# Peptides against a protein of PDB entry 6TME: the designs that were tried, part 104

Target 1, 324 residues: chain A of PDB entry 6TME
Amino acid sequence: NRLKRAYIALQAWKKAFYSDPFNTAANWVGPDVCSYKGVFCAPALDDPSVLVVAGIDLNHADIAGYLPPELGLLTDVALFHVNSNRFCGVIPKSLSKLTLMYEFDVSNNRFVGPFPTVALSWPSLKFLDIRYNDFEGKLPPEIFDKDLDAIFLNNNRFESTIPETIGKSTASVVTFAHNKFSGCIPKTIGQMKNLNEIVFIGNNLSGCLPNEIGSLNNVTVFDASSNGFVGSLPSTLSGLANVEQMDFSYNKFTGFVTDNICKLPKLSNFTFSYNFFNGEAQSCVPGSSQEKQFDDTSNCLQNRPNQKSAKECLPVVSRPVDCS
Target 2, 324 residues: chain A of PDB entry 6TME as posed
Amino acid sequence: NRLKRAYIALQAWKKAFYSDPFNTAANWVGPDVCSYKGVFCAPALDDPSVLVVAGIDLNHADIFGYLPPELGLLTDVALFHVNSNRFCGVIPKSLSKLTLMYEFDVSNNRFVGPFPTVALSWPSLKFLDIRYNDFEGKLPPEIFDKDLDAIFLNNNRFESTIPETIGKSTASVVTFAHNKFSGCIPKTIGQMKNLNEIVFIGNNLSGCLPNEIGSLNNVTVFDASSNGFVGSLPSTLSGLANVEQMDFSYNKFTGFVTDNICKLPKLSNFTFSYNFFNGEAQSCVPGSSQEKQFDDTSNCLQNRPNQKSAKECLPVVSRPVDCS

## One batch from the design tools (peptide; made by RFdiffusion4, then SolubleMPNN)

Design b2_p15_1_s1 (from b2_p15_1, 7 letters changed)
Fold by OpenDDE base, seed 2:
Structure b2_p15_1_s1 (fold): chain B 324 residues (1-324), chain A 15 residues (1-15)
Amino acid sequence: as target 1 above (324 residues)
Amino acid sequence: MKEKLKQKVNEILSE
């Protein structure tokens, strides 16, 4: 009996709650699991006459607790949304039995440990949100082999390099922001043909930007701010025909910011502040356009306000990194 | 929220 298995799972989960401030699980009593708050039943895919637990939505419930292994008995669940809680511990490996998993949102919790590799076992997974947790270690390369629409990894403790498999991703949105990623952006990034938004903010990324970024024709948002990038901006950035928001601030970039970048046809905001740029085209000057916003603050630009001192600039500008 | 999830579940299960 599938609902009996669901009852066992849900009662085990209720026992794993340390705090339920809104009494969300107050009605989680008795065998009628389909009446439980945040539990959604639907006809089974294999037998429409059988009712099964197909979805969980406990978003914004402020529940403190953990995910018990008995959740692996919820084998018919396709939607698992438990964001904005205080769940802790690890994602149970027993969730590998949830082979219908389509959307998995555990964002804004207290989960710890390595990347939840159980997510890689779900053949039909389309949406993965694990942001705002304490996940750590390496990002598994296999995440980008999944046919995901969105990959939200931001605000965790992920380390090491970004996998070269990133170029295989079909995701429209990928967030790496506020982790501990290091090394260079892989050249394979240019193969992300469906990419609309990518965010690298606040990592330990370094080296030169790959020229292949210019192949990201569908990108509307590109944010690489608050890293350790060096060298000049690639001339191939002129290929970003759809970019609206671009941020390179708080890096160690040098050289000249060109007209070909600042005149991008859909560019609305371009922030390149807090670098070591020693020149900019007139089209890059803040206030030069009514349609575009620029920020050139804290560079090595001549005759511009709020620039770095010659003492700060000279050691860096006199030793440009060659990215060729 | 409940109805939206139910709808989405039904959409997924109808495919």
Scores: peptide ipSAE 0.028, ipTM 0.705, DockQ to the pose 0.037
Fold by OpenDDE base, seed 5:
Structure b2_p15_1_s1 (fold): chain B 324 residues (1-324), chain A 15 residues (1-15)
Amino acid sequence: as target 1 above (324 residues)
Amino acid sequence: MKEKLKQKVNEILSE
């Protein structure tokens, strides 16, 4: 009996709660699991006459606890949303039995350990949100082989290079922000045909930006701020026909910010502050447009306010990194 | 700086 298995799983989970401030699991009593708060039942896909637990939504419940292995008995769950809790420990490998998993949101918790590779076992997964946790180690390259619509990895402890497989991703939104990613952005990034938003904020990324970024025709948000990027901005960025928000602030970029970048047709906000740019086109000057917002603060620009001193600029500007 | 960055991420990626 599927509901009996679900009962075992849910009771094991209730037992794994250390704190339930809103008494969310107060009604988790008895065999009628479909009446449990945050538990959603639906007809089984293989047998419409059988009612199964198809979804869990415990978002914003502030529950402290862990995910017990018995959750692997919830074999019919397609939606698992438990964000904004205080769940700790690791994602159980037993969740590999949840072969219908479609959306997995464990964001804003206290999960630890390596990337939850169990997520890679779900053939139908479309949405993965593991942001705002303490996941660590390497990002498995296989994550980008999956047909995901969104990949949220931000605010974790991931330490690796970004896999070259990123170019295989069909995701519209990918975030790496606030991790410990290092190395260069892979050149394969330009192959992300469905990409709308990508965020690299606050990592240890370095090197030159790949020219292939300019192939991201559908990107509306590109944020590479707060990294260690060097060299000039790629001239191919003029190809970002749909970019609205672009941020390169808090890097080590040098060279000239070109007219072709600042005149991008949909560009609404372009922040390139806190770099070592030594020139900008007139179209890049803050206040030059009513439709576009620019920030050129703390560069090496002449005749602009709030720039770095010559003493700070000279050592960097005189030794530009050649990205050719 | 960190707080501003966090806020920006939240604005873009969080509902």
Scores: peptide ipSAE 0.011, ipTM 0.472, DockQ to the pose 0.091
Fold by OpenDDE base, seed 1:
Structure b2_p15_1_s1 (fold): chain B 324 residues (1-324), chain A 15 residues (1-15)
Amino acid sequence: as target 1 above (324 residues)
Amino acid sequence: MKEKLKQKVNEILSE
């Protein structure tokens, strides 16, 4: 029964392929779905005597097509990896029936529409990768209520603000990069207890950085580059005891880059170029350390090379944003 | 700029 349903689903999917350059589905013939390329069977969790389709791996198959609603018949699938294809359309709501979903990777495809809210219906989901698609609209706040280890949202068309619920996330890695997110980073960010890596690159984020970033004791990568952030760097960034990679480049930051930031004990790379900083501590100067790399290019620093002109600096530096 | 940013993101995400 379960394999028969899987057969129906997989045959419907094969029919939904517009192009299969590597003939990945060439052997998708007959009832023996466990022999299908990219289909993985395992004993069912509820009955070890029954073999079920537990995983799909079609990564890098360059398949053009769509996900038909019949995929909802793959009720035993825990791993769904279809990255680096040319699948288009929307994620079917029928996938809500895949209650064992643990890892869902549809990255590097041509999916469109709003955030696939069906992902929120999976109680056991730990890994969500929807990056490099054309998903649009608001990010549902509920995504951060999920017990996810990783959340990859980068390279989409998501807009609006980052939800305040971000502080509830248990994820170690979260990527927002290359979307259309706007507004401030929520102050609740400091509550992300398991966060190791967070990437905000290339959005429309603005305002002051919240002081609560300094509470991210386990963060190793913090990248907020290519946004519209203003004001000074929070003094609380001295609390980032494990940060290795930090990037604030291509923003509108002002003020002084302090020793307390540049002397962070694990800091390997700190990029604060292409801002309006008007001073830096000696410890922030590129070449001041053998263990740390700094980039202070294109700021308003005195006696440093490759800085902005006084004409470019004066209008911004003379009007500092108070983040207090 | 965009290409450099893309590369950087990919590097971070590949770790």
Scores: peptide ipSAE 0.009, ipTM 0.475, DockQ to the pose 0.091
Fold by OpenDDE base, seed 3:
Structure b2_p15_1_s1 (fold): chain B 324 residues (1-324), chain A 15 residues (1-15)
Amino acid sequence: as target 1 above (324 residues)
Amino acid sequence: MKEKLKQKVNEILSE
């Protein structure tokens, strides 16, 4: 009986709670698991006459505990939403049995260990949110082979390089922000045909921006701020026909910020502050447009306010990185 | 939220 297996799983999970401040699991008593708070039943896909546990929603329950291996008995679960809790430990490998997993949100918890590779075993996964945890180590290249709509990785402890497989991703939203990623952005990034939003904020990324970024015709948000990028902005950025929000602040960029970038047709905000740019077009000057907001603060620009000193600029500007 | 999830579950299962 599928509901009997669900009962075993849910009772094991209740036992794994250290704290339930809102008494969310108070009604988790008896065999009628479909009456449990945060448990949602539906007819099984293979037999509509059979009721199964198809969804879990424990969002914002502030529950402290861990995920026991018995959760692998919830084989009919397609939606697993447990964000904004205090769950700790690792994601159980037994969740590989949840072959219907469609949306997996464990964000805003205290999970640790490597990337939860069990997520790669789910053939129908469309939404993965693991942000605001303590996941660490390398990002598996295979994550981008998944047909995901969104990939939220931000605010973790991931390190190493971004996989070259990123170009295979069909995701519209990808966040890398506030990790420890290093190296260059892969040139394959330009192959992300469905990309709307990509965020690299607050990593250890470096090198030149790849020219292939200019192929991201559907991107509306591109944020590469707070990294170690060098060289000039690629001229191919003129191809970002739909970019609205662009942030390159807090890097080590040099060279000239061109009209072709600042005149992008959908651009509403362009922040390139806290770099070493030595020139900008008139179209890039803050206040030059009513429709566009620019920030050129703390560069090496002449005749602009709030710029770096000649002493700070000269060592960098005199030795520009050639990205050619 | 709960109702939205229920609707989403139903949508997934109807596909």
Scores: peptide ipSAE 0.027, ipTM 0.713, DockQ to the pose 0.039

Design b2_p15_1_s2 (from b2_p15_1, 6 letters changed)
Fold by OpenDDE base, seed 5:
Structure b2_p15_1_s2 (fold): chain B 324 residues (1-324), chain A 15 residues (1-15)
Amino acid sequence: as target 1 above (324 residues)
Amino acid sequence: MKEELKKKVQEILAE
């Protein structure tokens, strides 16, 4: 009996709660699991006459606890949304039995350990949100082999290079922000044909930006701020026909910010502050356009306010990194 | 900053 298995799982989970400040699981009593708050039943896909637990939604419940291995008994769950809680520990490997998993959102919790590789076992997974946790270690390259629509990794403790397999991703949104990613952005990034938004904020990324970024025709948001990028902005950025928000602030970029970048047709906000740019086109000057917002603060620009001192600029500007 | 990023991403997904 599938509902009996679900009962066992849910009771084990209730037992694993350390705190339930909103008494979310107060009604988690008895065999009628479909009446449980945050538990959603639907007809089974393989047998419409059988009612199964198809979804969990405990978002914003502020529950403290862990995920027990018995959750693997919820084999019919396709939607697992438990964001904004205080769940800790690791994601159980037993969740590999949840072969129908479609959306997995454990964001804004206290999960630890390596990347939950169990997520890679779900053949139908389309949405993965593990942001705002304490996941650590390497990002498995296989994550980008999956047909995901969105990949949220931001605000964790991931420490690795970005896998070259990123170019295989079909995701429209990918966030790496606020981790410990290092190395260069892979050149394969330009192959992300469905990419609309990518965020690298606040990592240890370095090197030159790959020219292939300019191939991201569908990107509307590109944020690489707060890293260690060097060199000039790629001239190929003129190919970002749909970019609206672009941020390169708080890096070590040098060179000239070109007219071709600042005149991008859909560009609404371009922040390149806190770098070592030594020149900008007139079209890049803040206030030059009513339709575009620019920030050139704290660069090495002449005749602009709020720039770095010559003493600070000279050592960097005089030794530009050649990205060719 | 944390909440701003979260909101931004959610807005993008909603579009």
Scores: peptide ipSAE 0.010, ipTM 0.502, DockQ to the pose 0.142
Fold by OpenDDE base, seed 4:
Structure b2_p15_1_s2 (fold): chain B 324 residues (1-324), chain A 15 residues (1-15)
Amino acid sequence: as target 1 above (324 residues)
Amino acid sequence: MKEELKKKVQEILAE
């Protein structure tokens, strides 16, 4: 009976394909859905004697189409991987019936509409990848209340502020890059106890960096480049004991880049180019270390190459933003 | 890749 429901769902999905250039669904014929390309069956959790559709993998199939509501009949699916296709439309609300959803990857598609709130209904979700789509609107605060290991939101059309609930996230990797997020980074960011990598690249974020970033002891990658951040770098960044890659380039930062930041013990690459820094410690100078790479290009530094003109620097440097 | 995913599905379902 469960496989019959899966058959209905998969046949409805096949009908929703506009193009299947690799003929991925060519063998999607007949009741034996477990033989379908990209369909994976496993023993059901409630009855090991019953075979159910537990996973979908259509990654890199270049399929054009949409997700029909009948996909809600795939109630035993724990893995849904359909990245690098040309699926369009919205994520069906009927997917709320997929209560075993563990990994949901719809990245590199043409999905539109608001954040797929159906993902919030999945109690066991650990991996969410919706990057490289056209999702828009506000990010629901509840996303960070979920026990996710990874959250990929980059390359969408999300707008508004980053929710304060970010501090509740247990994710090791979070990407916000290439959206339209605005406002400040929440101070609660320092509460992200499991965070290893966070990327804010290419948004409309502004204000001062919160001091609480320095509490991210496990972070290895911190990228806040291509935003509108102002003020000085927080002195608390000296607390980033495990940071390897740090990028603050293409902002409006001012002040002095200190030894305490450039001498971070695991720092391998620190880019602070295209800002308005007016000084740097000797340890921050490119070429000062064989183990560390620095980029100080296009700042307001004296006696350094490739800096901004006095005309560009004076209006900003003379009016430093006080973040205190 | 197919076998890896199948194994992963089994692991998830066994938890």
Scores: peptide ipSAE 0.038, ipTM 0.736, DockQ to the pose 0.039
Fold by OpenDDE base, seed 1:
Structure b2_p15_1_s2 (fold): chain B 324 residues (1-324), chain A 15 residues (1-15)
Amino acid sequence: as target 1 above (324 residues)
Amino acid sequence: MKEELKKKVQEILAE
């Protein structure tokens, strides 16, 4: 019965393919769905004597098509990996029936519409990758209430502010890069207890960086480049004891880059180029360390190469933003 | 899993 439902779902999906360049679904014939390429069966969790479709892996198949609602019949699927295809349309709401969903990867496709809220319905979801699509609108705050290990949202069309609920996230990796997020980074960010890597690259974020970033003791990668951030770097960044990669480039930061930041014990790369910093500690100077790499290009620094002109600097530097 | 996730993030950073 369960495999019969899977058969119906998979045949409906095959029918929804517009193009299958590698003939991935060529063997998707007959009731033996466990033999289908990219379909993986396992003993059911509730009855080990019954085989069920537990996983789908169609990564890199370059398949064009859509996800039909019949995919909701794949109720035993825990792994759904279909990245690097040309699937279009929306994520079917019928996938709410896939209550065992653990890893959902639809990255590198052509999905559109709002955030796929069906992902919020999966109680056991640990990995969510929806990057490199055309998802749009607001990010639902509830995404950060999920017990996710990783949240990949980059390269979409998400807009509005980052939800304050971000501080509730248990994820070790979160990517916001290359969206249309705006506003400030929430102060609650410092409450992300498991955070190792966070990426804000290429959004419309603005305002001052919250001091609470310095509470992210386990963060190894912090990239806030290519935004509209202003003010000075928070002095509390000295608390980033494990940061290895830090990038604040292509913003509107001002002030002085301090020793306390540049001497962070695990810091390997610190890029603060293309801002309006008017001073840096000696420890921040590129070449000052054999163990650390710095980039101070295109700031308002004195006695450094490749800096902005006085004409470019004066209007900004003379009007420092007070982040206090 | 954590290491795999880390690799994915690094790939994004390399863009």
Scores: peptide ipSAE 0.009, ipTM 0.547, DockQ to the pose 0.790; fails the geometry check
Fold by OpenDDE base, seed 3:
Structure b2_p15_1_s2 (fold): chain B 324 residues (1-324), chain A 15 residues (1-15)
Amino acid sequence: as target 1 above (324 residues)
Amino acid sequence: MKEELKKKVQEILAE
């Protein structure tokens, strides 16, 4: 009996709760698991006459505890949403049995350990949110082989380089922000055909931006702020026909910010502050447009306010990195 | 929210 297995799983999970401030699991008593708060039943895909646990929603329950291996008995679960809790430990490998997993949201918890590779075992996964945890180590290249709509990795402890497989991703939204990623952005990034939003904020990324970024025709948000990028902005950025929000602030960029970038047709906000740019086109000057907002603060620009001193600029500007 | 999720589950299962 599928509901019997679900009962075993849910009771094991209740036992794994250290704190339930809102008494969310107070009604988790008896065999009628479909009446449990946060548990959702539906007809099974293989037999519509059989009722199964198809979804879990414990979002914002502030529950402290861990995920026991018995959760692997929830084999019919397609939606697993447990964000904004205080769950700790690792994601159980037994969740590999949840072959119908479609949306997995464990964001805003206290999970630790390496990337939960069990997520790679789910053939139908479309949404993965593991942000605001303490996951660490390398990002598996295989994550981008998944047919995901969104990949939220931000605010973790991931390190090493971004996999070259990123170009295989079909995701519209990808966040890397506030991790410890290092190295260059892969040139394969230009192959992300469905990309709308990508965020690299607050990592240790470095090197030149790849020219292939200009191939991201559908991107509306591109944020590479707070990294160690060097060199000039690629001229191919003129190809970002749909970019609305672009942020390159808090890097080590040099060179000239061109008209071709600042005149992008959908550009609403372009922040390139806190770099070492030594020139900008008139179209890039803050206040030059009513439709666009620019920030050129703390660069090496002449005749602009709030720029770096000559002492700060000279060592960097005099030795520009050639990205060619 | 509960009903919305239930509906979403049904939509997914119908695919």
Scores: peptide ipSAE 0.032, ipTM 0.718, DockQ to the pose 0.038

